# Peptides against a protein of PDB entry 5OOQ: the designs that were tried, part 33

Target 1, 227 residues: chain A of PDB entry 5OOQ
Amino acid sequence: YREDVRQVVTHPANALSFLQPGRLVEISVNGKDNYGWGAVVDFAKRINKRNPSAVYTDHESYIVNVVVNTMYIDSPVNLLKPFNPTLPEGIRPAEEGEKSICAVIPITLDSIKSIGNLRLYMPKDIRASGQKETVGKSLREVNRRFPDGIPVLDPVKNMKIEDEDFLKLMKKIDVLNTKLSSNPLTNSMRLEELYGKYSRKHDLHEDMKQLKRKISESQAVIQLDDL

## One batch from the design tools (peptide; made by RFdiffusion4, then SolubleMPNN)

Design b1_p12_1_s3 (from b1_p12_1, 7 letters changed)
Fold by OpenDDE base, seed 5:
Structure b1_p12_1_s3 (fold): chain B 227 residues (1-227), chain A 12 residues (1-12)
Amino acid sequence: as target 1 above (227 residues)
Amino acid sequence: EPPLVVFEEKIE
């Protein structure tokens, strides 16, 4: 499943080393607001000052600041709070026919749809006047140069995700795509084992709980487009 | 850390 691959790719153990300044990432906030491809500014560990004991899932435990060029022009961007990935009401991408502006938004890893194999040279001070607009122009140029889509990092060849279970998953996806089959890709046990390895290696345990829930929910709906 | 394999673009 695409979502299963995304969960592995965007896990902190795998994603953070590829979130350098200028890295292109495809952004979908809460699975609803698609901002398209943006550029990473930086990232930081999520800390709740009001509740230091707060526990976040692995995919929500970091805040990634990204430049997007698809923000709706009338969005209340002045209400954006630094290091707060919970976006104010009205913050949304521009729809067809609407004007857009450039903005820096804080997102979680869970809002990353894909990680691109391209990296922009970023201005030193992105918050200075006109700098985010420069990045916005660069993003438009990239999209122009890659009409078939921005190349995505290969999880195995580029990201060096070499877990045997993940490799098996990728192979199964390839086979199913070739055969246009709707057969199940993996079982719950294998996916749990995969996340278990990451949890043990990097002390990131919360993903297992989330994965189990998603597996249960997805088992009822297996479609070809979910591959 | 895994090796970084990326294309770097300098777009003005």
Scores: peptide ipSAE 0.038, ipTM 0.725, DockQ to the pose 0.114
Fold by OpenDDE base, seed 3:
Structure b1_p12_1_s3 (fold): chain B 227 residues (1-227), chain A 12 residues (1-12)
Amino acid sequence: as target 1 above (227 residues)
Amino acid sequence: EPPLVVFEEKIE
């Protein structure tokens, strides 16, 4: 059921409000390329200029630009295009023994494994020379401070996902975790019901406007050393 | 180099 939880958490109706600039997210592209924890730059609704009538799944309907510090040094990063989640061949994380660099990559919501409960202070111009590396240093420092892993947002307590069916799912998982190891199962029927509720409840366009307003609001600021 | 500042959401 862990995948079911991930699907709900990364659904636009739930995830977008937590994808502010600097938000830490754990990234896995195409279920195989693990970049580790990166920092959100921005996001936008996916638009196909060649086919404006194209319809994407909910999890592929938005593109998130993220800074990673684990890009393989010889990856063709010059071929990366903002807001194009179809990555060029050769774009991959560095393996053990390989050198890595910082890069901004566009991903879909489906490539988010986890959303962290931490948000970095981001440079004003991430595309400027040296700015990606600054974020990379911050990511390394965060990882150093959290050797047991970066804290993940609680879907209920932090994200306030209060759908009754989701709460039942979470309770079931909790019970199973105390008794048995849960196998990753996908319940398409349950997910469809949940997605239907979210789709009917929220207008994503209106939500985006509200999100932009909230991002500009003041937030509690803490030093990393105080964590 | 900007200071390393982190925003954290409280668990309520």
Scores: peptide ipSAE 0.043, ipTM 0.752, DockQ to the pose 0.499
Fold by OpenDDE base, seed 4:
Structure b1_p12_1_s3 (fold): chain B 227 residues (1-227), chain A 12 residues (1-12)
Amino acid sequence: as target 1 above (227 residues)
Amino acid sequence: EPPLVVFEEKIE
């Protein structure tokens, strides 16, 4: 069920309004390369200049640039191309005992494991010398402040995902967590229908979410030390 | 450098 929730949360209709600069996101590239929590720089709709007719899935239709502080130091970061989520060979997080550096990597929405309830103040020019490291320090500080994990956005309370089918899914998850029910609510067909609804409403929702983003940006600003 | 500022979404 967690993957089901992730698919809904990371759908463009829901996620984009929460991918403001500085938004913390937990990153897992291709389901294997875990970079941990990074900070969003920006995002853009994926465009294939070589093949304008290319069709991407909803979760691959946007590219999110994120700062991570867990990049393996010997990764060929110079080969990274902005807005190209097909990462060069050797681009990976540092393993235990390896040194890491800060880097900006382009990822798809599908590479977002979770969206955090926190946003960092981001430098205006993240590509300037030292700016990525500044963000990296902030990320380390956040992790220090949240030893039990960075708080994740609540899909309903925070993201205001109010789709009836999604709410039913969430209720079922709650029931399973509390009562250990063995009767799943969702299957492949049901999930397809659920995701299809978001696809059909994507354009309208995107416009609405842009407005929501502006509202979200007006939320309370707190110092990390106050957490 | 500006102080570390964090935005938190309100829970309604």
Scores: peptide ipSAE 0.045, ipTM 0.753, DockQ to the pose 0.508
Fold by OpenDDE base, seed 1:
Structure b1_p12_1_s3 (fold): chain B 227 residues (1-227), chain A 12 residues (1-12)
Amino acid sequence: as target 1 above (227 residues)
Amino acid sequence: EPPLVVFEEKIE
């Protein structure tokens, strides 16, 4: 059930509007590498230049760049490729007793465990020397201030996910937390319908984003022509 | 706009 909620929350139709620069997200890569809470730098739609016809799942269709402060110090961070979520071998969080460093890693939406109800002020140029470390310090301070954990966005109250099937899922989770009933709600048909609704919403959101980008580009061109 | 709690680190 928690995974079902995560799938809904991290779907592009719901998550992207909350992935502003500085948004805190809890990161787990490949289900094994827990980086803890990181800060969003930016995100972009995943494009495969080698195979433009490549179709990604909704949760793999975007690349989110995040600053983490838990990267193992001896990880080959120099091998990280921007906008490539397939991390090189050896890229991992520091284990207990190991030293960590700050790094920017590209992840998919599927690597987001939770979205925090906190946002950091981000440096203008995160790739400049010392800027990642500044964010790392901020992350440490946040963790210090929230010893019981970073507050997570409420899917209903904060994210305004009002889908009836999702609300039913949430209610069932509440009941299960009380009764330990193991029956997964994932009626495959309902999940497909739910994802279908989100996919349509996502398409509309992407269209709006593209339109805004075109407007911004046109304004930039006008400014260049007026010069 | 989504609700945001903004944390500003004071540069000492």
Scores: peptide ipSAE 0.042, ipTM 0.708, DockQ to the pose 0.125

Design b1_p12_1_s4 (from b1_p12_1, 6 letters changed)
Fold by OpenDDE base, seed 3:
Structure b1_p12_1_s4 (fold): chain B 227 residues (1-227), chain A 12 residues (1-12)
Amino acid sequence: as target 1 above (227 residues)
Amino acid sequence: SPPLVVYEEELE
């Protein structure tokens, strides 16, 4: 059920409006490379210049650029391309005992494990020398302040996902947590219906422009020091 | 100086 929730949360119709610059996201690439919490730089619709007719799944249809501070120091970061989520061989997080560096990596929505209820103040030019390291320091400070984990956006309260089938899914999860009932097959079918609804309801190409505008106008309400 | 971290409002 956690994966089911993740799929709904990371769907473009829900996620994009919360991918403002500085938004914290938890990153796992290819289900194996865990970079931990990173900060969103920007996002764009995925375009294949070689095959303009290429059709991507909803979760692969956008590229999100994120700053991570856990990149293995000997990773070939010079081979990274901002609009290519297929990472070069050797791009990986540092293991225990290895040195890490800050890097900007392109990921798909499917590589987002969770979306945090926090935003970093981002430098104006993240590509300038030393700027990604500044973000890296901020990420370390956040992790220090939240030893029990960074607060995650609530899908209902914060993200305003009000779809009836999703609410039913959340209720079922709650029931399962209280050891009452489960029906994975029914939930899977409902999720497929949800994805169908999202895909049909939203013209993501047109909506992206509107979302970018809303994102630029969005401001955080509560400072960390006020909490 | 700008804040390091900003929280989003919890919607009731």
Scores: peptide ipSAE 0.049, ipTM 0.766, DockQ to the pose 0.364
Fold by OpenDDE base, seed 2:
Structure b1_p12_1_s4 (fold): chain B 227 residues (1-227), chain A 12 residues (1-12)
Amino acid sequence: as target 1 above (227 residues)
Amino acid sequence: SPPLVVYEEELE
């Protein structure tokens, strides 16, 4: 059930509107590399310049740049490529007893375990010297303030996911009051139907985003002409 | 120090 919820929550139609700069997200890359809670920098639609016809799954169709403070100090962070979620070999979180550093990593939506109900105030230029470390300090402070865990967005109350099948899933989880690891909808036609609905919402969201970008670009050009 | 975090409003 947890994975089913995660699949719905991290679907672009639901997640993207909550991936504002500073949004806290819990990160697990390839199901093994747990970076803990990081802070969203930005996101972009995944584009393969070499193969424009490449089709990605919904959960792999976007790249989210996230600041983490748990990167192993000896990780080859210089090999990180912007907008490439395929991380170089050796990029991993620090283990117990190892030193960590702050880094910006590109991840897919599928690497998001949870979306927090918190946002950090983010520096305007995260790539400037010392800015990642500032975010890292903020992340440590948040973890200190929430020793029992960072509050997670409620899919229904906060994210307004009102699909009937999803609501039924949530009710079942609530009734069982147990750590449910089963995925009742993973192989169900119902999940596919849900994704179909989300796909339509996603298309609308992308259209809006493109429109906003066009407006922003137009305004930027006007400002340059006035300069 | 300025607040570090902003909570999301519960959508009623």
Scores: peptide ipSAE 0.042, ipTM 0.721, DockQ to the pose 0.366
Fold by OpenDDE base, seed 1:
Structure b1_p12_1_s4 (fold): chain B 227 residues (1-227), chain A 12 residues (1-12)
Amino acid sequence: as target 1 above (227 residues)
Amino acid sequence: SPPLVVYEEELE
C-alpha cells in the first residue's frame, strides 16, 4: 500500500507542481541506493535524441536534477551526464564509515520515495564552485532541525489529491495500520483507472505548461524586438 | 538573512 501511495504521489500529474527549486525529496535509486533527502534543482521532460520514438512510463518520463550530500567521495561523478538518469557504475551513496561529497544527480520520478513539506532557498547558479556545498550544509541543518524526520507532504491536505479511489486507498491504509488486514485494496482495474485519470491530468498540465512557455517566449521575443 | 528553509504551507 505504501508503494501504491508512492506511485500516485510521484506521478507527474501530482508531483511536478511540487518539484520547485529547493524542494526536499527523499531519494532511492534502483531500489537500493538510498541518498536520503536531497534538494530539487530543476526537472525536464525526458527526451531521447537517439530514439525520439522512445516511450517512457509516466514515472520515467521526467528527469529531476537533485543535490545530494551523501555521494560516495570516490564515485566517478565526472562521468555523470546532465539529464541522463542512467547513472554510471560506481555512482552510489556513501556507506557507513565512508566519506561523502555533494553532487547533482539526475533521477526519475520513480526514484523519489517521499516529497518533503520543506523548500530550501537555492543558489541561483548551482553549478558554480561551492554552491553544491552550500546546499549540502543546508541539508545537514535541516536534518539537524528535524531529528525525527523531515515532514512529508500530505497527499490530501497539501497535494490536494482528491480522487475518490485514492481517498479510499488512504482510508484502507489507515485501517490497515490499525489492523493487519491482508486484503489488497487495489483492484487492478481501479489502479488502471486511477493511473488513467492521472495520465490525462498530466497531459493537460503539460499542454498548459507548454502554452505558458510559448507565451513567455513570445513575450521575451517581443521585449527583445522593442529594445 | 532569509530563512534557509520554508514550509510549503507558509507559501500559500
Scores: peptide ipSAE 0.037, ipTM 0.712, DockQ to the pose 0.313
Fold by OpenDDE base, seed 5:
Structure b1_p12_1_s4 (fold): chain B 227 residues (1-227), chain A 12 residues (1-12)
Amino acid sequence: as target 1 above (227 residues)
Amino acid sequence: SPPLVVYEEELE
């Protein structure tokens, strides 16, 4: 059930509008490398320049750059490639007793465990020396302020996910939780239906993004002509 | 100074 909710929440049609700079997200890469809570830098549609015909799943179709403060200190962070979510070998969170550093890592939406209801004020240039460490300090402070955990966005109240099938899923989960039922709800068919609906919303989001870019480009051209 | 954190509801 939790995974089903996660799949819906992290779908581009729902997640992207909440991946503003500074948004806190809980990160688990490949379901094994838990980096804890990080801060979103930005995101972009995944483009494979080497294989433009590459088709990605919805959850793998975007790259989210996030600052984490739990990177193992001896991780080969210099091998990180921008917009490449396939992390080099050795890139991992610090284990207990190991020292950690701050790093910006590219992840897919599928690596987001949860989206927090908090945003950090991010430095303008995260790539500048010391800026990621500043964010790292902020993350530590947030964790200190929220010892019981960082508040997660409510899919319905905060994210405004109003899909009927999703609401039904949430109700079922609530009922099951109330009944202390551990029975897994097989919602595969419902998820497929949800994804079908979200695909249209996703397309609209991309269209809006493209439109904003076109507007910005047009404005830039006007400014150049006025100079 | 402690980092400034804002809830999403405060940004709307």
Scores: peptide ipSAE 0.041, ipTM 0.731, DockQ to the pose 0.355

Design b1_p12_2_s1 (from b1_p12_2, 6 letters changed)
Fold by OpenDDE base, seed 3:
Structure b1_p12_2_s1 (fold): chain B 227 residues (1-227), chain A 12 residues (1-12)
Amino acid sequence: as target 1 above (227 residues)
Amino acid sequence: IKSPFTLLPPVE
C-alpha cells in the first residue's frame, strides 16, 4: 500500500507542481542507492535525442535534477550528464565511514521516495563553485532541526489529490493501520486505473509549461521580497 | 489553510 501511494504521489500529474526549486525530496535510485533528502534544482521532460520516438513510462518521462550531500567522495561525478538519469558506474551514496561530497544528480520521478513539505532558498547558479556545498550545509541543518524526520507532504491535505479511488486507497490504509485485513492485489488494479485516468486527463507538456511559468513568477516574488 | 510549503533560508 505504501508503494501504491508512492506511485500516485510521484505521478507527473501530482508531483510536478511540487517540484519547485529548493523542494526537499527523499531519493532512492534503483531501489538500492539511498541518498537521503536532497533539494530540487529543476526538472524537464525527458527527451531522447537519438530516438525522438522513444516512449517512457509516466514515472520515467521527466528528469529531476537534485542536490545531494551524500555522494561518495570517489564517485566519478565528472561523468554525470545533466538530464541523463542513467547514472555512470560508481555513482553511489557514501556508506558508513566513507566521506561524502555534494553533487547534482539527474533522477526520474520513480527515484523519489517522498516529497517533503519544506523548501530551501536555492542559489541562483547551483553549478558555480561552492554553491552545491552551501545547499549541502542547508540540508545538514534541516536534518538537525528535524531529528524525527523531515515532514512529508500530505497527499490529500497538501497535494490536494481528490481522486475518489485514491481517497478509498487512503481510507483502506488507515483502516489497515488499525486492522491488518485487506488484500494488496485488489488495490493494484485500482492504481492502474487511477494512472490511466491521470494520463488521459492531462497534457503533461502543457501542464509543465504552465507550472514553469508559475514557478518563475513565484521566484520573482521571492526575489522582490529579498530586496 | 496550512501553507503548501515552508521556505528556509540558506545556512551561513
Scores: peptide ipSAE 0.040, ipTM 0.746, DockQ to the pose 0.418
Fold by OpenDDE base, seed 4:
Structure b1_p12_2_s1 (fold): chain B 227 residues (1-227), chain A 12 residues (1-12)
Amino acid sequence: as target 1 above (227 residues)
Amino acid sequence: IKSPFTLLPPVE
């Protein structure tokens, strides 16, 4: 279901209006190379100069240029071709322990994992020296401010996707999430705490009942001796 | 100091 939502969200009819300069997008190239959150520079309709008659899928029909700050430092970024989403070999995000640099990469809509509800102020000339690094610093600041994750656009509330089938899908997901949150395992821990409280209360009530019985019995014995 | 980013409201 998540993939179905992603397909709808990243469709040109829905996504393009939210790909303004500075828009944060979460990037996963070919479902493998996760660059994390980047900032949109611009986008353009994909044109094949060699084959003008080339037909692309909807999700591949546009190229989005995005600044990322997670590019592996030794990646051959000089081989990147503007508006060519076919990335050269070796272009990849830095792994743990590797150094990263800022780069502008061309991606397709299909490489967008999510669209954020945040927008950076972008430099006028991103290709000027030092400008990518400025955006990179901003991305780091965003990540610092949102340690629990960057807010994602709500497809319905923010993107106003009103397709009936999509709304049905979202409702199904909501129901499933509700069921998962009501998982007996998570409820069992809460139930144990609740049962613990009830058990303690019950024990206290039983103790009080026993004490009252002992007092009543002792008073009955005293009355017999006074008789 | 202007924040380097802005939360965008829903597009009306």
Scores: peptide ipSAE 0.046, ipTM 0.725, DockQ to the pose 0.116
Fold by OpenDDE base, seed 1:
Structure b1_p12_2_s1 (fold): chain B 227 residues (1-227), chain A 12 residues (1-12)
Amino acid sequence: as target 1 above (227 residues)
Amino acid sequence: IKSPFTLLPPVE
């Protein structure tokens, strides 16, 4: 059920509006590489230039660039390609006893374990020397301030996910947590309907984003013409 | 939807 909640929360229709620069996210790549809490730099729709017809799942259709402070020091970070979520071999978090460095890594929405209810002030140019380290220091300070864990966005109260099936899922989880039951309840969720609703919301979000881009481009053109 | 969030300044 926790995974079901994660799937809903990290769906583009719900997650993208909360992935502002500086948003804290908990990162797990391929279910194995736990980078801990990082900070969002930006995100973009995933585009395959080699195969424009490539269809990605909703959770793989966007790339999120995040600053992490847990990258293994000997990881081949120079091989990282911007907006390529397929990480090179050797890119991994530091293990116990290993030294870590700050890095910007491209991840998919599927690699987001949790979205925090905190944001950092982000440097204007994260690629500038020392800027990712500044974010890294901020991440350490956050972890120090929240020893019991960084507060996670409430899907209902904060994210305003009000779908009836989702609310039922949340109630089931609450019941299970209360009963300390190890038995997964049968998911009665109509996932197809749920995802259908989110897909519609996602379409609206994309339309709004496109509109905003067009407005920005038009304004930029007007400004250029006025010069 | 303005989600209330805490904004933390950079650590100096």
Scores: peptide ipSAE 0.301, ipTM 0.865, DockQ to the pose 0.587
Fold by OpenDDE base, seed 5:
Structure b1_p12_2_s1 (fold): chain B 227 residues (1-227), chain A 12 residues (1-12)
Amino acid sequence: as target 1 above (227 residues)
Amino acid sequence: IKSPFTLLPPVE
């Protein structure tokens, strides 16, 4: 069920409006390479210049550039290609005892484990010398401030995902968490239907996303003034 | 309504 929620949350129709520069996201590439929490630089629709007719799944149709501070120091980061989510061999997070560096990596939405309810102030030019490291320091500070974990966006309260099928999914999860129901909710079919709805509304939702992003940014500014 | 995000300034 957690994966089902993740699929809905990370769908372009829901996620993109929350992928502002500096947004914290938890990153797991290919389900094996856990980079931890990183900060969004930007995102773009995935374009295959070599195969313009390439069709990507919704979760693979966008590339998100993220700053991570957990890149293995000896990773061939120089081989990273902008907007290419197919990471070169050897690109991996540092293991225990290994040194890490900051890097910008391109990921797909499918590599987002969770979206945080925090947004860092990002340098204007992340590619400038030392800027990634600045973000890396900020990430460390965030982790220090949130020892129990970075707060995750609430799909309903924060992300305003109001789809009935999703709400039913969430309710089922809540019931399971409260041990009121032992029945595994096989919501896989409903999830596919949900995704289908999102895909059809994607164009309209992009417009709405831009608006929601602006609203969210405005609200963030208000909070800054209150701090 | 809690803002959907919290802004954190860069660490100096």
Scores: peptide ipSAE 0.043, ipTM 0.681, DockQ to the pose 0.434

